# Peptides against a protein of PDB entry 4GMN: the designs that were tried, part 11

Target 1, 375 residues: chain A of PDB entry 4GMN
Amino acid sequence: RYANITLLALVTLASIGTDFQETLVKGNQGSRESPISAADEEWNGFDDADGDAMDVDQKSSSGEDQEEDYEEIDVKEDDEDDDDDSITSEMQADMERVVGADGTDDGDLEDLPTLRELIQTAVPQLIRLSNLPIDSDESLTIQSHALSALNNISWTISCLEFANGENANIHNAWYPTAKKIWRKTILPILEADSADLKLATQVTSLAWAVARVLHGETPTDGNPHRKFISLYHSSKQQAGGNSNSIEEPEDPFQGLGVKCIGVVGSLAHDPAPIEVNREVGVFLVTLLRQSNNVPPAEIVEALNQLFDIYGDEELACDKEVFWKDGFLKHLEEFLPKMRTLTKGIDKRTQPELRTRADEALLNLGRFVQYKKKHA

## One batch from the design tools (peptide; made by RFdiffusion4, then SolubleMPNN)

Design b2_p21_6_s2
Fold by OpenDDE base, seed 2:
Structure b2_p21_6_s2 (fold): chain B 375 residues (1-375), chain A 21 residues (1-21)
Amino acid sequence: as target 1 above (375 residues)
Amino acid sequence: MSLPKPPRKLLTPARLKMLNS
């Protein structure tokens, strides 16, 4: 009886965390639907004067209009109005306030009562439940649900903008809680050295969400970056040996490898110890060098982490790691491989992977050009 | 439940701290 009520409460908290996220994304999209059309500021490319006019002969092949009569399959959009009444009017009002909150510096969540209760009341209980001794399948189920709820909440909060002092009240309320999740939930599970890849995937997802807010201020106790690198390698060895298809998640960006890269990349941001940054940077660059055996989604994540870590020339890691360890050369040598990789992704079958690879390729070109100019 | 993917922003000159020298 108590366990079923606890499980129901955990499922409800995990749902609330997801619905809160969807509402944040919709609210932020509604504010971002100012058309992206205006920021086509013509990046005036360098006037490199060598105008070798390759005459691309426009052969006008007049191919005939075969009217293939595509029968309109009237896909009845069954508007299953799944009135998932789970979004309370109070949650929606809190979300509208988060999107509309002019930066009142008062670190109080007085205006965000639902978010306050989520952080102050729910999360501490979820941390407790995720740390129960595993002595039964029931305790394992409770841990899994507690981790799922913590994951959804942590991901939701990690999607808020905290740059330039935005949402400072939420950041300040979340930051100590995020550190508590790391120390009390993530580290103990990582120390338990469980062969359970499901648990490893859950904790790695949570670790990524938490590390996206804490960055290089994530507690370095026990060198967690090395554990996630080891987990990355171990996951690759297991996938190669047992033809028991651990169903690779249908979404290539939900894979354990991508999550490991996301965690270690986030851990390597300033003010991370320079040695942590180096070990992560070398790991990420090594993935690019070995790209023939690395899933495209992991390459995309590794590139984006490299850009976020080394995009700031004022940081100590730029001089002490990026330039000193010769990362630019590896990025330049990877450019043609990235072009081939990106072109090899079918837009029809993997549209998101293709879009994110095209973006990462564009950013790689810009990043290499930037770093060459600032050498 | 699909985990939210980190929003990816294009590398802009501003994001790269390209000092408009």
Scores: peptide ipSAE 0.029, ipTM 0.699, DockQ to the pose 0.319
Fold by OpenDDE base, seed 1:
Structure b2_p21_6_s2 (fold): chain B 375 residues (1-375), chain A 21 residues (1-21)
Amino acid sequence: as target 1 above (375 residues)
Amino acid sequence: MSLPKPPRKLLTPARLKMLNS
């Protein structure tokens, strides 16, 4: 009886975290339709003149307009007022406030009641539930659902902009909680060294969401970047041996390999220790060098992590790692391989993977050109 | 449950400048 109520509450919290994210994504799509003013690159087109316009006189055959009187079947959609709109309305109102608020730096969430309750009330309970002793299939189920709810909440918060002091109140409220998730939920599960790839995938997804906010301020205790690199390699060895395909997620970007890359990339951002940054940077560049055996989605993730880690020339990692370890050469040598890889993705069968690969290829060209100019 | 995909901002010349400012 208590288990079923706990499971229902965890499913509900995981749903709320998903719906909050969908609302955030819809709100952020409206802001991106700011017309990228086509910079008029004067592409001076080739003058090739002469092609004879053959006047093919297509005779207008007058087909008779049979007005088929389509009776409008007035399907009364019974507006079942699904009371589910109330949570969506409060979440939408919180999102509208998040986009519009000159965030106070005090961590006050008085004006964000839904987000406040998620961070201050729900997350501490989810951390507790994720730390229960695993002694039954019921406790494993509770842990899995608690991790799913923590994942959805953490991902939603990680989709907020925190650059330049934006949403500082939310950042300041989330930051200690994110560190608590890391220390109390993520690290203990990573240290248990479970052969459960499902649990490893859930924890790695949560770790990525948390590390996307904490960046290089993520607790370095026990060298978590090395644990995720080891998990990446272990996952590749298992996939090669057992023809029991762990159903590769239909979405290539939901794979454990992509998540491992996302975590370690996020952990390597400033102010991460230079040695952590180097180990991650070398790992990511090594994936590009070995790209013939790496899924395209992992290459796309590795490239974007490299751009976000080494985009700032004022950071110590630019001089001490990027330039010192010769990463520019590896990125430049990878450009022709990335073009071939991207062209090999069928737009019809994998439209999202193709779009994200086209973007990563464009960014790689721009990044290489930028770094060459600032050498 | 579809896991969230982080919104990737393109490396625009403006973003590359912000990474330099």
Scores: peptide ipSAE 0.027, ipTM 0.703, DockQ to the pose 0.307; fails the geometry check
Fold by OpenDDE base, seed 3:
Structure b2_p21_6_s2 (fold): chain B 375 residues (1-375), chain A 21 residues (1-21)
Amino acid sequence: as target 1 above (375 residues)
Amino acid sequence: MSLPKPPRKLLTPARLKMLNS
């Protein structure tokens, strides 16, 4: 009985974290659809003029137009108002306040009672439940659900804007809790060195969500970046040896490899130690050099982490790592490979992966040009 | 569970300049 109530509460907290996340993402998309007025700065594209269009004369076979009468299936949009009765009116009001908060409201966390209770009451219990001794299938189930709830809450909070002091109340409330999740949940599970890829995927997802808020201020105790790099390599060795295709997650960006890259990239941001930044930077650049054996989603994530880490020339890592270790040359040499990789992704079968690869390719060209100008 | 991929702002020349301003 108590176990079932605990599991139901954990599932409910995980649902709330997802629904809150979807609402924040939808609300932040709506607020970002303020039309970026196309300042038509004429980016004079490079006229690469080499137009050897081989005229392949493929013949005119005149297959007959069978007008198949497409019966207009009147798909009644049943507006199933999926009144997901799971969201309380208080949760919805907190979501609306967080989405609708123009960055002028010095809103105390007092005005966000559901988020306050999630951070102050629920998360400390979830940390305790995620760090239970595993001695039964019940304790394993409780840990998995606690990790899922922590993941969804942490991801939701990591989708808030914290730049320029936006949501500073939420950031200040979350920051000590995020460090506690790292030290009490993530590190102990990483140190247990479990061969459980499911648990590794859950903890790495949580670690990425937490590290997206803490960045280079993530606790460096026990060199966690090396543990995630090791986990990346170990996961590739296991996937290659067992013909049990771990069903590649339907979303290429949900893979353990992408999550490992996301964690270590986030850990390498300023003010991370230069040694940590270098080890991560070398890992990411090495993935680009080995791109023929790396999933496209991992390449997209690695590129974007490199842009986020080395985008600022005033940071110590720009001079001490990016320029000193010759990363620009590796990015330039990768640019033609990225064009080929991106063109090889089918827009029909993998539309999101293609869109994200097209974006990463565009950003790679711009980043290389920027760094060449600032050399 | 779709993890929301962080909305990556395109590196515009303006954004690359604003990171240096």
Scores: peptide ipSAE 0.027, ipTM 0.700, DockQ to the pose 0.268
Fold by OpenDDE base, seed 5:
Structure b2_p21_6_s2 (fold): chain B 375 residues (1-375), chain A 21 residues (1-21)
Amino acid sequence: as target 1 above (375 residues)
Amino acid sequence: MSLPKPPRKLLTPARLKMLNS
């Protein structure tokens, strides 16, 4: 009885975190529709003079348009208004305030009572539930649901802008809690070295969400970057041996490999120790060199992490790692491989993967050119 | 449940400069 109520409460908290996230993503998409097309118009300043026009002879195969008469299946939308009022009007109001909040006062979430209760009351209980001794299938279920709720909350908060002092009150309230999630939930599960790939995927998802806010200020105790690199390699070895359908997530960006890359990339940001940055940078560049055996989604994430880590030339990691370890050469040598990889992705069957690969290819060209100019 | 993908801004010369500013 208590377990079912606890599970229901955990499912509800996980749903709340998802719905909050979808609304923040929709709100941020409306502000971030800089169409790819508008970013192409301002770059007209480099004469691409050496366009060797390989004349690909478009053999016009006139395929006959068979008008297949799609019978309109009149799917009666039974408007079952399942008003799943799971999002309270107070939560919607908090979400609207978070999207609209210009930089008002210190770490007091007075204007965000639902988010305050989520961070201050719910998250500490979820951390406790994620650390229960595993002695039954019920305790495993409770841990999984607690991790899912922590994941959704942490991902939602990680989608807020904190640059330039934006949402500073939320950042200041979340930051100590994020460190507590890391030390109390993530590290103990990683140290337990469980062969459970589901648990490893859940904790890695949570670790990525937390590390997207903490960056290089994520606690380095126990070298967690090496644990995630090890988990990446172990996951590849297991996938090669057991043809047991671990249902490859329908979304290629939900794979454990992508999540491991996302975590270690986030951990390598300034002010991370230069040795942590180097180990991660070498790992990411090694994926590019081995790209023939790496899923396209992992390549896209590895590139995006490399751009985020080494985009700033004023950072110590630019001189001490990027230039010193010759990363520019590896990125330049990867550029033609990335073009081939991106062109090999079918836009019809994998539209999101193709779009993100096209973006990563464009960014790779720009990044290589930028770094060559600042050499 | 699809994890929200971090919104990626394209690298522009302005953005690459702003990462350095």
Scores: peptide ipSAE 0.027, ipTM 0.702, DockQ to the pose 0.270

Design b2_p21_6_s3
Fold by OpenDDE base, seed 1:
Structure b2_p21_6_s3 (fold): chain B 375 residues (1-375), chain A 21 residues (1-21)
Amino acid sequence: as target 1 above (375 residues)
Amino acid sequence: MSLPPLPKKLYTPSRLKMLNS
């Protein structure tokens, strides 16, 4: 009985986290449809062609009024109290405020009640549930559901802009909680060295969402970047042996390899230690050199992480890693391979992968040109 | 009960801004 209620609550929290993200996606799409002013359609004049008045008159027939008494079947719409609409409306109102707020306010979430309750009330309980001793299939199920709820909430928050002090109130509320998720949920699971690839995929997805906000300020205890690099390599060794057992997710960007790249890339951002940045940068550049044996989605993510890490020339990692370790040469040598890889993706069968690969190819060309100009 | 699908990584278009400056 208690387990089923706990599982239901965890499913509900995971749904809320997903619906919140879908609302953010819709809000961000609406801002791009600035109505292109349809002003310049030249009003070509209506030519007044005079065509004649043919008068055809005819007659009479008196078909009988069969009053078919349509019994109005009073379909009582049972007002199913869509209690779901109320949570969705409050969540939508919070998202409209987040998108519209100049995030200059001093860290209070008073105006964001749904987000406040998710961060302050729900997440601490989810951390507790994800950190229970695993002694039964029930405790493993609770952990998996708690990780899924934490993942959805963390991903939603990681889709907010925090650059330049935007959403500072949300950032300030989330930041200590994100560090707590890292220390109390992610690190213990990574240290348990479980052969469970499902659990590894869940914790790596959560780690990526958390690291997308914490970046180089992610706790460095136990060298987490090396653990995720090791997990990447271990996942490739297992996939090569047992071609039948891991249903690769239909979405190539949901693969464990992509998630590992996303985590380690995020961990290598400033102010990460230069040695952490170097180890991650070398790993990412090595994937590009080995691209013939790397899934296209992992190449796209590795490129995107390299652009984010080394996009700013004022950062210590630009001089001490990017230039010192000769990364520009490797990116330039990869450009023709990326063109071939991107052209090999069928637009009909994999439209999202092709679009993201076309974008990453464009950005690679621009990034190489930028770095050559600033050499 | 099936868990809701894991949220897709939203590629925010912010990356396109850095390369146009």
Scores: peptide ipSAE 0.022, ipTM 0.649, DockQ to the pose 0.224
Fold by OpenDDE base, seed 5:
Structure b2_p21_6_s3 (fold): chain B 375 residues (1-375), chain A 21 residues (1-21)
Amino acid sequence: as target 1 above (375 residues)
Amino acid sequence: MSLPPLPKKLYTPSRLKMLNS
């Protein structure tokens, strides 16, 4: 009885975290419809006319058009209006305020009561539940659900803009809690050296969400970047040996490899120690060099992390790592490979992956050009 | 009860200072 109530409460907290994110996505799409005018400038490709018309014979095989009468199976959309009223009107009102609020500098969430209760009341309990001794299948289930709830809340908060003092009240309230999640939930699970890839995937997803807010201010205790790099390599070795279909996540960006790249990239941002930045930068550049054996989604994430880490020439890592370790040459040498990789992704079967690869290719060209101008 | 799906990374296009120049 108590276990089922606890599990239901954890599922509800995880749903709330997801629903908040969807609301933020929808709100941010409305502001990002600045029309990128697809200037489909029809690049009128050069009519290189001269290719000799070899006259290969029209063998007229009359394939009979069997009109297979596809019976329209009238799939009654049972509109089960599962009015999953999971989003309370109060949560929706808090979300609308978060998207529109001028950042008051005080970490006071008086105007955001639902978000305040999530951060101050729910998250500390989820941290406690994620740290229970695993002595039963029930305790393992509770840990998994607590990690899922922490993941969803942390991802939602990581989707807020905190640049230039935006949402400073939320940032100030979340920052100490995010550090607590890192030290009390993420590090202990990473140190337990569990062979459980499911648990590793959950904690890595949570670590990415937390590190997307903390960046280089993420606690460096025990060199967590090396643990995630090790986890990346270990995950590749296991995928090659066990024909246990870990169901390749339908979304290529939900893979453990992508999550590991996302964590270590986020950890390498300023003010991260230059040695942490270097080890991560070398790891990411090495993925590009080995791109023939790396999933396209991991290449896209590795490029985006490299852009985010080294996009500011005023940062110490630009001089001490990017230029000193010759990363520009590796990025330039990767441009033709990225063009081939991107063209090899079918737009019909993998539209999201293709769109993100096209964007990453465009940004790679711009980044290389920018860095060459600022050399 | 299935857990709600993991929230997708909001792809914020990297606001590289170079893209705003």
Scores: peptide ipSAE 0.022, ipTM 0.654, DockQ to the pose 0.246
Fold by OpenDDE base, seed 2:
Structure b2_p21_6_s3 (fold): chain B 375 residues (1-375), chain A 21 residues (1-21)
Amino acid sequence: as target 1 above (375 residues)
Amino acid sequence: MSLPPLPKKLYTPSRLKMLNS
């Protein structure tokens, strides 16, 4: 009884975290679809008059009426609009405030009651539940559900803009909680060295969401970047040895390898220790060098992380790692390989992967050109 | 009860702005 109530509450919190993200995405899309006012450019009609009326008369051929009786298979589109409008009016109002807040920090967390309760009340309980002793299948299920709820909440918050001081109130409330998730949930699971790839995937997804907000301020205790690099390599060795279907997630970007790259890339941002940055940078560049054996989605994520880490020339990692370790040469040598890789992705079967690869290829060309000008 | 799917990573196009400046 208690476990079923706990599981229901965890499913509900995980749902709320997803629905909150969807609402945030819809709100951010709606704000970008501010109609570009059609400036009435009076296109002065060019008066070109020439009316030559060529009358080509071609005739009447009367081909016959074959009534092929295509039975209308009345595919009842059961539009089961299961609009499971699980989005509460309070969640929507909180999202509208977060999206509509111009950079006036006038929004106290008092005005974001749902988000406040998620951070202050729900997350501490989820952290507690994720740390239960695993002594039964029930405790393992509770941990998995708690990790899923933490993941959804953390991903949602990581989709907020914080870079220019936007949502500073939310950032300030989340930041200590994110560090608490890292120290109390993520690190203990990573230290347990479990062969459970499902658990590893869940904790790595959560770690990525958390590290997308904390960046280089993520606690470096126990060298977590090395644990995720090791997990990356271990996951590749297991996939190669057992023909048993680790069902590669249908979405290439949900793979454990992509998640590991996303975590370590995020951990390597300024103000990360230069040694952490170097180890991650070398790992990412090594993936590009070994690209023949690396999934395209992992290459896309590795490139994207390299651009975010080394995009700013004012950062210490630009001089001490990027230039010193000769990363530009490796990126330039990778350009023709990336073109081949991107062209090899079928637009019909993998449209998202192709789009992201085309973007990453474009950005790689620009990044190499940028770095060559600033050499 | 199925857990809701893991949120897809929203790739924000913020990267495109930095490389165009």
Scores: peptide ipSAE 0.022, ipTM 0.648, DockQ to the pose 0.216
Fold by OpenDDE base, seed 4:
Structure b2_p21_6_s3 (fold): chain B 375 residues (1-375), chain A 21 residues (1-21)
Amino acid sequence: as target 1 above (375 residues)
Amino acid sequence: MSLPPLPKKLYTPSRLKMLNS
């Protein structure tokens, strides 16, 4: 009984995290529809082109009347209105406020009561549940569900704009909680060094969501970047040995390798220690050098991380790592390989991967040109 | 009970898009 109630509550919290994300995605799509002013393009009417006539013809055949009395089985379609009543009117109002918040409203979390309770009440309980001793299949299931709920919430919050002081109230509420997730949930699981790839994938997904907000302010205790680099390499060795198809996730960007790259890239942002930045930068550049054996989605993520880490010339990592370790040369040498890789992706079967690869290729060309001008 | 699907990474435009706008 208590287990089922706990699992239901964890599923509900994970749903809330997903529904909140979907609302944010819809809101961000609506904001890109700048009202194209309906310029009065006069809809010039369809001209009445003439109705020519041809008449043809007759024939006749008369076949017979068989009256088969098919009884109308009145199948009442019970419209199970799956009233996904999961979204309270208060939660919807909070989501609408977060999506509609032009970054000028220093709205207090007092105006976001559901989000406040999610961050301040639910997440601390999820952290507690993720740290339960694993002594049963039930405790393992609870941990997995708690990690999934934390993942969904953390990803959703990481999709809010925090640039220029936007959503500063949410950022300020989330930041200490994100550090708690890191220290209390992520680090202990990474330190346990479990051979469970499912658990590793869950914790790495959560770590990426958390690191997308904390960046270089993510706690460096125990060198977590090295653990994720090690996990990346270990995941490649296991995939090569067991022809038991761990079904490659249908989405190539949901792979453990992509998640590891996303985490370590995020950890390497300023103000990360230069040593952490260097180790991550060398790892990412090494993936580009080995690109013939690296999934295209991992290359796309590695490029995006390199652009975000080294995009600012005023940062210490630009001088001390990017220029000092000669990364520009490696990026320039990779440009023709990226063109080949991107062209090799079928637009029909992998449209998202192709679009993201085309974008990463464009950005790589721009980035190399930018860095050459600032050399 | 199936867990809700994992959220897809929303592609945040790289800082390079912000520096060229």
Scores: peptide ipSAE 0.023, ipTM 0.653, DockQ to the pose 0.220

